Peptides against a protein of PDB entry 3B8E. Designs and how they scored, part 20

Target 1, 230 residues: chain A of PDB entry 3B8E
Amino acid sequence: PFLIFIIANIPLPLGTVTILCIDLGTDMVPAISLAYEQAESDIMKRQPRNPKTDKLVNEQLISMAYGQIGMIQALGGFFTYFVILAENGFLPIHLLGLRVNWDDRWINDVEDSYGQQWTYEQRKIVEFTCHTPFFVTIVVVQWADLVICKTRRNSVFQQGMKNKILIFGLFEETALAAFLSYCPGMGVALRMYPLKPTWWFCAFPYSLLIFVYDEVRKLIIRRRPGGWVE

## One batch from the design tools (peptide; made by RFdiffusion4, then SolubleMPNN)

Design b1_p10_1_s4 (from b1_p10_1, 6 letters changed)
Fold by OpenDDE base, seed 4:
Structure b1_p10_1_s4 (fold): chain B 230 residues (1-230), chain A 10 residues (1-10)
Amino acid sequence: as target 1 above (230 residues)
Amino acid sequence: DVLRELIELG
């Protein structure tokens, strides 16, 4: 999100505090929970990893995490961001290069795509209105991400949801997201304005996409061991 | 306090 913010000069889609809530709040427990995931059913049938040649973090893992899943997550967040801004009169094309004027406190007549003028305060309200849905979108997408990370090869349906700590992590991150979204004062404290419940559903297609994508990937791996998809 | 500072800087 921050890279696009810089490159496209758009209004800030996700605040620093929100990023910290993701990194320290919603991601920690789920990540730890993966350490307690049961081994895949076929793990004992695989050759042991060669610690000298096989890296734990390899290009394939980086490509999967950042290049594929991370990109889908980002797209989901930005989709939500653009929808919210569009509903408030700012079409995506109009946002390009708008950051400079958007963040200028002295400009109180920034026009939206329909010629409506927005004061600095009004713009910041809209910006902070985007932060919460973006955050929630990330959390919802992280549900799928966490679930797909349970296994490398087996389907989630084969592995099952036996990891109680992982389940707890899913509830924890969801509860945290709800707390941050709906607790009174969060708009002032964290610049996270309340979220309409409907915005939770905006991320669902992307969460589903990640899930389906990974299941298809794993299916291909199972059918074609040693393929380029691994 | 850290959060407050981050909010103010944000």
Scores: peptide ipSAE 0.007, ipTM 0.489, DockQ to the pose 0.020
Fold by OpenDDE base, seed 2:
Structure b1_p10_1_s4 (fold): chain B 230 residues (1-230), chain A 10 residues (1-10)
Amino acid sequence: as target 1 above (230 residues)
Amino acid sequence: DVLRELIELG
C-alpha cells in the first residue's frame, strides 16, 4: 500500500499505525503458533535435507510467501479502499495524483469525480474511514494465510486443525481487530474510524482465493514432486 | 520488518 501511495500519489490507503498493528499486534501470536504445528504426515518419508544446499527458507518459499500471497492481500485491501472512496464520490482514476491536494489543509475545495467540493476535514474523515476496513481485510485474509502456512505439501484437510495455539491465534487476532475497530477513542488514537460490520465480508472472497490457490498448489506438488511449484 | 511489510502489502 505504501509503495502504491508513493508511486500513484493517491490518498493514504493504510496508515503507519495500522501497519504496526498488523505486524506487531495481529501477526505475533499467529506467527509463534506455527512453531508448534505438528509435522506433516509424510515428513519422515522424505530424505533429509542437505544442509549445504538446501535452506529451510529458499527463494521459492520467499516468493510464495512475500510475493504471491502478499499481492493477494494487497489486492484485497485496495479493493476495499477503492470501494469506500468510490462510494464517497472518488473514482479510482480520479485518485491518481490527488495526494498533494488531498493532504494540503489549506485546500478546501478538492473536487470529487462528480464535482462536489470537499474540505480538508471531510477528506480526512474519508481517508481514516478507509484505514479500518483495510486493516480488517488484511486480518480476514490472514486467516487463510495462517492456515495454509501449517503445511508445505499436505492439504489442510489432511493435516487438520490440531494446533490449539494456532486456533487461539486466529481468535486473538480477530478479537484484536474487533477491539481496534470498535473501541471508543480509536479514531483519535489510531486514526481508525469504526466500520460497518458488513465490511468484514468484503474480504471473504480474497481469503477464499488464497485458500483455494494454496490447496491447488499443494495438490500439484503432491502429484509432481520436485516441480517448480514446490 | 518495515521492508518486509512494504513487500507484502505493497
Scores: peptide ipSAE 0.009, ipTM 0.485, DockQ to the pose 0.106; fails the geometry check
Fold by OpenDDE base, seed 5:
Order: sequence, then structure tokens, then C-alpha cells
Structure b1_p10_1_s4 (fold): chain B 230 residues (1-230), chain A 10 residues (1-10)
Amino acid sequence: as target 1 above (230 residues)
Amino acid sequence: DVLRELIELG
């Protein structure tokens, strides 16, 4: 999000404080919960790893985490961002290069896509109104990310949801997201303005997409072992 | 009550 903010010169889609809340708040318990996941049923049928040639963290894992899944996650967040700004009169094409004027507190006549003028205060309210839904979108997508990480080859339906710590993690991150979104004073403390409850559903298609994508990937691996998708 | 106020303000 921050890279696109710099390259495209758009209004800040997700604040640094909100990023810290994700990294230190919502992601910690879920990540730790993976240590308690049971082994896959077919683990003893796999060939042993060669410790000299095969790394635990390899290019394949990095490609999956940051190249594929991370991209879908980012798209979900930006979709929410662009929809909110469009509903407030700022179409995506109009946002390109707008950051300089957007962040200038002395410019109180920034025009939207329809010629309406916006004061600095009004613009910042809209910006901070985007931060919370973007944050919530990340949390909703993280549900799918965490669930797909339970297995490497088996379907989640084969593995089941027996890890109580993981289930607790899903509830914890959701509860924390709700707290940060709706607790009084969060607008002042974290620059996170309250969101309409309907925005929680905006990310669901992307969460589902990640889940389906990974299940299809795992299905291909099971049917064609040793392929490029493994 | 807080949720209702937030929905009205949002």
C-alpha cells in the first residue's frame, strides 16, 4: 500500500499506525497458532527433504506468500479504498497525482471528479474513513490466509478445523479489529474513523478467491506430484 | 448504543 502511495501519488490508503496494528495486533496470535497444527495424514508418504539442497524457506514459499496471496490481499484492500473514495466523489483516475494537493492544509478547494470543492478537514475525514475499512479488509482476507496455511498438500476439508488455538486466533483478530474500529477515541488515537458494518462484507469475495485458489492449487499438486505448482 | 451512534455518524 505504501509503495503505491509513493508511485501513484494517491491519498494514503492505509496509515503506518494501522499497519503496526496489523503486524503486532491481529497477526501475532494467528501466526503462533500454526505451531499447534497437526501433521498432515500423508506426511510419511513424502520423500525426506535433502538438508543440503532443500531450504525450509525457499523461492516457492516466498512466491506464494508475497507474489500470489499477497497480491490478492492488496487488491482486496485497494478495491475497498477506491469504492469508498468513488462514493465520496473521487474516481480512481482523479486520485492519480492528487496527493500533493490532498495533503496541503492550506489548499481548501481541491475538486473531486464532479467539481465539488473539498476543504482540508473534509479530505482528511474521507482519508481516515478509508483507513479503517482497508484494515478490516486485510483482517477478513487474513482469515483465508491463515486457514490455507494449515496444510501444504491436503485440502482443508481433509485436515479439518481441530486446532483450537487457531480458532481462538481467528476470533481474537476479529474482536481486536472490531475494537479498533468502533471503540470511542480511536479516531484521535489511531486515525481510524468508524466504518459502516456493510464494509466488513466488501472483502469476502477476495477471501473466498484466496481460499478457492489455494484449494485448486493443492488439488493439482495431489493429482500431478512433482509439477511446477508444488 | 455506541454502535447505533456510529452508524448514524458514518
Scores: peptide ipSAE 0.006, ipTM 0.390, DockQ to the pose 0.014
Fold by OpenDDE base, seed 1:
Structure b1_p10_1_s4 (fold): chain B 230 residues (1-230), chain A 10 residues (1-10)
Amino acid sequence: as target 1 above (230 residues)
Amino acid sequence: DVLRELIELG
């Protein structure tokens, strides 16, 4: 989000506080929960790792985690961001290069795509209104991400949901997201304005996409071991 | 700048 903010010079889609809430709040318990995941049923059938050639974290894993899944997550967040801004009169194309004027407190007549003028305060309200749903979108997408991370090769349906700590993590991150989104004073404290409940569903297609994508990937891996899809 | 802005808005 921050990279696109810089490159495209768009209004900040995700605040620093919300990023910290993701990295330190919503991600920690789920990540720890993966340490308690049961081994895949086929793990003992695999050849021992060659310590010289087979890294624990290889380029394929990084590419999958950050390059593929991470990009889908980001797309989900940006989708929500663009929808909210569009509903407030700022079409995506109009946001390009707008950051400089957007963040200038002395400019109180920034025009939207329809010629409506926005004061600095009004712009910041709509910006902060984007932060919370972006955050929630990431959390919802993380549900799928966490579930798919249970296994490298086996389907989640084969592995099952036996890890109670992981389940707890899903509830915890959701509860935290709800707390941050709806607790009075969060707008002042964290610049996270209240979220309409409907925005929780905005990420669902992306969450489903991640899940389906990974299941298909894993299916291909199982059917064609050593393929390029790994 | 973002941090400063957050502080100033706070």
Scores: peptide ipSAE 0.010, ipTM 0.512, DockQ to the pose 0.020; fails the geometry check

Design b1_p10_2_s1 (from b1_p10_2, 10 letters changed)
Fold by OpenDDE base, seed 1:
Structure b1_p10_2_s1 (fold): chain B 230 residues (1-230), chain A 10 residues (1-10)
Amino acid sequence: as target 1 above (230 residues)
Amino acid sequence: EKELRELALK
């Protein structure tokens, strides 16, 4: 998100505080919960990793995490961001290069796509209104990400949802996201303005996409071991 | 903030 903010010179899609809330708040407990996941049924049939040659984080894992899942996650966040700004009169094409004028507190006549002028304060309200839905989108997508991370090869339907700590993590991150989104004072404290409950559903297609994508990937791996998808 | 919350929830 921050890279696109710099490259495209668009208004800030996700605040630094919201990023910290993701990294330290919503992601930590779910990530720890994976340490308690039940071993895959075939783990004892696999050769042990060679500590000298096999990296813990390989190119394939990086490609999956950042290149595939991370990209879908980012697309979900940006989709939500662009929809909110479009609903407020700022079409995506109009946002390109707008950051300089957007962030200038002395410019109070920034025009939207329809010629309406926006004060600095109005623009910042809209910007901070985008941060919370972007954050929530990330959390909803993380549900799918966490679930797919339960296994390397087996389907989630084969593995099941027996990890109570993981279920607790999903609940905790969702409760935290709701707290940060709706608790009074969060707009002042964290610049996280409240969002319509419907915005939670905007992320669901992307969450489902990640889930389906990974299940298909795992299915291919099971049917064609040693393929490029593995 | 209260007004903004009410607007955001409509």
Scores: peptide ipSAE 0.020, ipTM 0.591, DockQ to the pose 0.014
Fold by OpenDDE base, seed 4:
Structure b1_p10_2_s1 (fold): chain B 230 residues (1-230), chain A 10 residues (1-10)
Amino acid sequence: as target 1 above (230 residues)
Amino acid sequence: EKELRELALK
């Protein structure tokens, strides 16, 4: 998100504070919960990793985590961001290069896609109105990400949802997201303005996409062991 | 913030 902010010179889609809330708040307990996941049913049928040749974090894992799943997460967040800005009169094409004028407090006549002028304060309200839904979108997509990370090869339906710590993590991250989104004072303290409950559903297609994508990937791995998809 | 909350709940 921040790279696109710099390269495309768009208004800030996700604040630094919200990123910290993700990394230290909503991601921490879910990530720790994976350490308590039950072994896959076929784990004893797999050869042990060779610690001399097989890295714990390999290029395939990095490609999957950052290159595929992370990109889908970012796309979900940006989709929410663009929808909110479009609803407020700023079409995606108009946002390109707008950052410089957007962030200038002395420019109070920034035009939207329809010729309406926006003051600095109005622009910042809209920007901070984007931060919370972007954050919530990431959390909703993280539900799917956490669930798919339960297993490497087995379907989630085969593994089941037996990890109580993981279930707790899902509730915790959701409760924290709701707290940060709706608690009084969060707009001032964290620049996270409250969002309409409908914005929680904006991420669901992306969450579903991640889930389906990973289940299909795992299905391919099960049917064609040793394929390029592993 | 209160006005924003009221707007967000509508």
Scores: peptide ipSAE 0.021, ipTM 0.590, DockQ to the pose 0.013
Fold by OpenDDE base, seed 3:
Structure b1_p10_2_s1 (fold): chain B 230 residues (1-230), chain A 10 residues (1-10)
Amino acid sequence: as target 1 above (230 residues)
Amino acid sequence: EKELRELALK
């Protein structure tokens, strides 16, 4: 989000403090939980890793984490961001280059896509209103991301949901997200204004997309071992 | 590199 904020000069989609809440709060327990995942059924058919040649983090893992899944996650967040701003009168095209005027406290007549003028305070309220739904969108998409990370080749349906720590992590991150979104004072402390419960569902299509995409990928890997997808 | 990649996603 921050790179697009800079490149497109759009209003800040996700605050720095909110980013810290993701990195230190919602992601930590889920990530640790993966260490307790059961081995895949085919692990004994794989040769041991050569520590000298085989990297722990390979190109495939980087491509999946950052190039594919991360992009879908970002798209989900930005979709939520654009929907909120559009509901408040700012169409996506109008946001391009708007940051300079948006962040200027002395400009109190910034027009939206419908010609309505917005004061600095009103604009900041809308901006901070975007932070919480963006954050929640990330968490909802992370559900799918965490689940797909359980295995490299086996379907989640083959592996099952036996990792109790992972299940706990999903509940923990969701509970934390709800706490940060709705606890009194979070608007002042974290610039996270309360969101309508309906915004939790905005990310569901993207979460489903990630899940389906990964299951299809894993299916291809199982059917074509040693293919370019692996 | 990891931080840069994370920044790219955020």
Scores: peptide ipSAE 0.007, ipTM 0.311, DockQ to the pose 0.072; fails the geometry check
Fold by OpenDDE base, seed 2:
Structure b1_p10_2_s1 (fold): chain B 230 residues (1-230), chain A 10 residues (1-10)
Amino acid sequence: as target 1 above (230 residues)
Amino acid sequence: EKELRELALK
């Protein structure tokens, strides 16, 4: 999100403090929960890893985590961001290069895509209104991400949801997201304004996309062991 | 803050 903010010079889609809440708050317990996941049913049929040649984190894992899944997460967040701004009169194309004028407190006549003028205060309200839904979108997408990370090869349906700590992590991150979104004072403390409950559903297509994508990937791996997808 | 909440909920 921050890279796109810099490159495209758009209004800030997600605050720095909110990013920290994701990294340290919502992601920590879920990440730890993966350490308690049961081994895949076929693990004993696999050859042992050669510690000299085989990295724990390989290029394929990096590609999945940062390249594919991370991009889908970012797309989900940006989709929510663009929808909110479009509903407020700022179409995506109009946001390109707008940051300089958007962040200038002395400019009180920034025009939207329809010629309406926006004061600095009004613009910042809209900006901070985007932060919370973006954050919630990331959390909802992380549900799918966490679930798919349970296994490398087996379907989630084959592995099952037996890890109670992982289930707890899903509830914890959701509860934390709700707390940060709706607790009084969060608008001042974190620049996170309350969101309509309907915005939680904006992320669901992306969560489903991640889940389906990974299940299809795992299906391909099971059918064609040693393929480029593994 | 109340006005902001009302705006966010509209």
Scores: peptide ipSAE 0.016, ipTM 0.520, DockQ to the pose 0.014

Design b1_p10_2_s2 (from b1_p10_2, 10 letters changed)
Fold by OpenDDE base, seed 5:
Structure b1_p10_2_s2 (fold): chain B 230 residues (1-230), chain A 10 residues (1-10)
Amino acid sequence: as target 1 above (230 residues)
Amino acid sequence: VKEFLELLRK
């Protein structure tokens, strides 16, 4: 989010506080839950890792985490961001380079794509209105990310949802996201303004995409061992 | 949360 914010000079899509809420709030319990996952049924058919040659964090893992899944997550967040701003009169093309004027408190006549003028206060309300939906979008796509991380090769349908700690983690992160989004005073304390419940559904296609993508990937690995997809 | 949901219904 910050890279696009800097490169495109768009209004801030996700605040620092919301990032901290993701990293320290919603992601901790889910990440810990993976330690309790059962071994895959085919684990004894795999050769042991060579600790001298095989890195724990390899290029394939980085590519999967950041280059594939992470990009889909980011796209989901930005989709929500652009839709909210477009509904408020700011089309995506108009946002390019707008940051300088957007963040200037002395400019109270910033025009939207339809010629409507926006005060600094109005602009900041819209900006902070984007932060919470972006945050919630990340949580929703993390559901799929967590579920796909249960296995490396087997389908989630083969592994099943037997890890009770992981299930608890999914509920915990969702409950925390709802609390941060709707608890009175969060707008003042965290700059997280209340979210219309309909915005929770904006991330669902991306969550489904992550899940389907990984299941297809795993299917290819099972059918063609030693391929570039592994 | 309930008050907010009620506000959204109006």
Scores: peptide ipSAE 0.000, ipTM 0.326, DockQ to the pose 0.012
Fold by OpenDDE base, seed 4:
Structure b1_p10_2_s2 (fold): chain B 230 residues (1-230), chain A 10 residues (1-10)
Amino acid sequence: as target 1 above (230 residues)
Amino acid sequence: VKEFLELLRK
């Protein structure tokens, strides 16, 4: 997200504070909860990891985390961002290169795609209005990400949702996201303005996509062990 | 969203 902000010179889609809230707030308990996940049913049938050759974090994991799931998450966030800005008169094409004028407090007549002029204060309200839904979008797609991380090979339906700490983590991150989004003063303290409850649903297609994608991946792995999809 | 924010300010 931040790379696209720099390369495309668009208004900041996700604030640094919101990123910190994701990394340290919403993701920490869910990530820890994975340590308490039950072993997969087939774990005892697998050859033990060779500690000399097999890394815990390997290229496949990096490719999955950053190259696949992370990209889908970013797309979900940007989708929400572009929809919000479009609803406020800024079409995606018009946002390209707009950052310089957008962030200039002395320019109070930045035009949207329809010729409406926006003051600096109005633009910052819209920007900060995007930060909260982007953040919430990430939390919603992280539900799917957390759930798919429960297993490497087995379907989530085979593994089940027996990890109470993981379930607690899902509720905790959601409650924290709601708190950060709607608690009075968060707009001033964190630049996180409240969002319409409907924006929580904007990420659902992407969350579902992540889930379906990983379930299909795991299905392929189960049917063709040793394939390039592992 | 702008309209919604205006409603929240009332």
Scores: peptide ipSAE 0.000, ipTM 0.304, DockQ to the pose 0.013
Fold by OpenDDE base, seed 1:
Structure b1_p10_2_s2 (fold): chain B 230 residues (1-230), chain A 10 residues (1-10)
Amino acid sequence: as target 1 above (230 residues)
Amino acid sequence: VKEFLELLRK
């Protein structure tokens, strides 16, 4: 998100505080929950990893995590961001290069795509209104990310949802996201303004996309062992 | 959102 903010010179899509809330708040319990996941049914049929030659985190895993899933997550967040700004009169094309004027507190006549002028205060409220839905979008796509991380090769439908700690993690991150989004004073404390409940659904297509993508990936791995998709 | 912001300013 921050790279696109710099490169495209768009208004800040996700605040630093919201990033910290993701990294320290919503992601920790879910990540820990994976330690309690049951072994895949076929794990005993696999050869043991050579700890001297085989990295636990390899280039393929990095490519999958950051290059594929991370990109889909980012796209989900940006989709929500662009939808919110478009609903407020700022079309995506109009946002390109707007950051300098957007962040200038002395410019109170920044025009939207429809010629409406926005004061600095109004712009900052819209910006902070984007931060919360972006955060929530990340949480919703993380549901899928957490679920797909349950297994490396087997389908989630084969593994099932028996990990109670993982289920608790999903509820915890959702409850925390709701708390941060709707608790009075969060706008002042964290610059997280309340979001319309409809914004939670903006992430669902991307969450589903992540899930389907990974299930297809796993299906390919099961059908063609040793492929580049592993 | 402008209507919502106006509601918050009241």
Scores: peptide ipSAE 0.000, ipTM 0.353, DockQ to the pose 0.012
Fold by OpenDDE base, seed 2:
Structure b1_p10_2_s2 (fold): chain B 230 residues (1-230), chain A 10 residues (1-10)
Amino acid sequence: as target 1 above (230 residues)
Amino acid sequence: VKEFLELLRK
């Protein structure tokens, strides 16, 4: 999100504080829960990792985490961001290069895609209105991300949802997201304004996409062991 | 998605 903010010079899609709430708040318990996941049924049939040659974090894992899953997460967030701004008169093409004027307190006549002028205060309300739905979108997508991280090869349907700590983590991150989104004072403290409940559903297609994508990937691995997809 | 695409066409 921050790279696109710099490169495209668009209004800030996700605040620094909201990023910290993701990394330190919503992701912490779910990430720890993976340490308690049961081993895959076929793990004892695999050769031991060579600590000298085989990295814990390999190119395939980096590609999956940052290149594939991370990109789908970002797309989900940006989809929500662009929908909100478009509903407020700012079409995606119009946002390109707009940041300089958007963030200038002395410019009170920034035009939207329809020629409506926006004051600095009005623009900041719209910006902060985007932060909360973007944050919630990430949390909803993280549900799928957490579930797919349970296994490397086996389907989630084969592994099952027996990890009670992971289930607790899913509820905890959701409850925390709801708290941060709707608790009075969060707009002042975190620059996150309350979102309409309907915005929670914007992420669901992307969450489903991640889940389906990874299940298909795992299916390919099971059918073609030793492939580049591992 | 359809609604978003309609918004982009305006």
Scores: peptide ipSAE 0.000, ipTM 0.272, DockQ to the pose 0.025

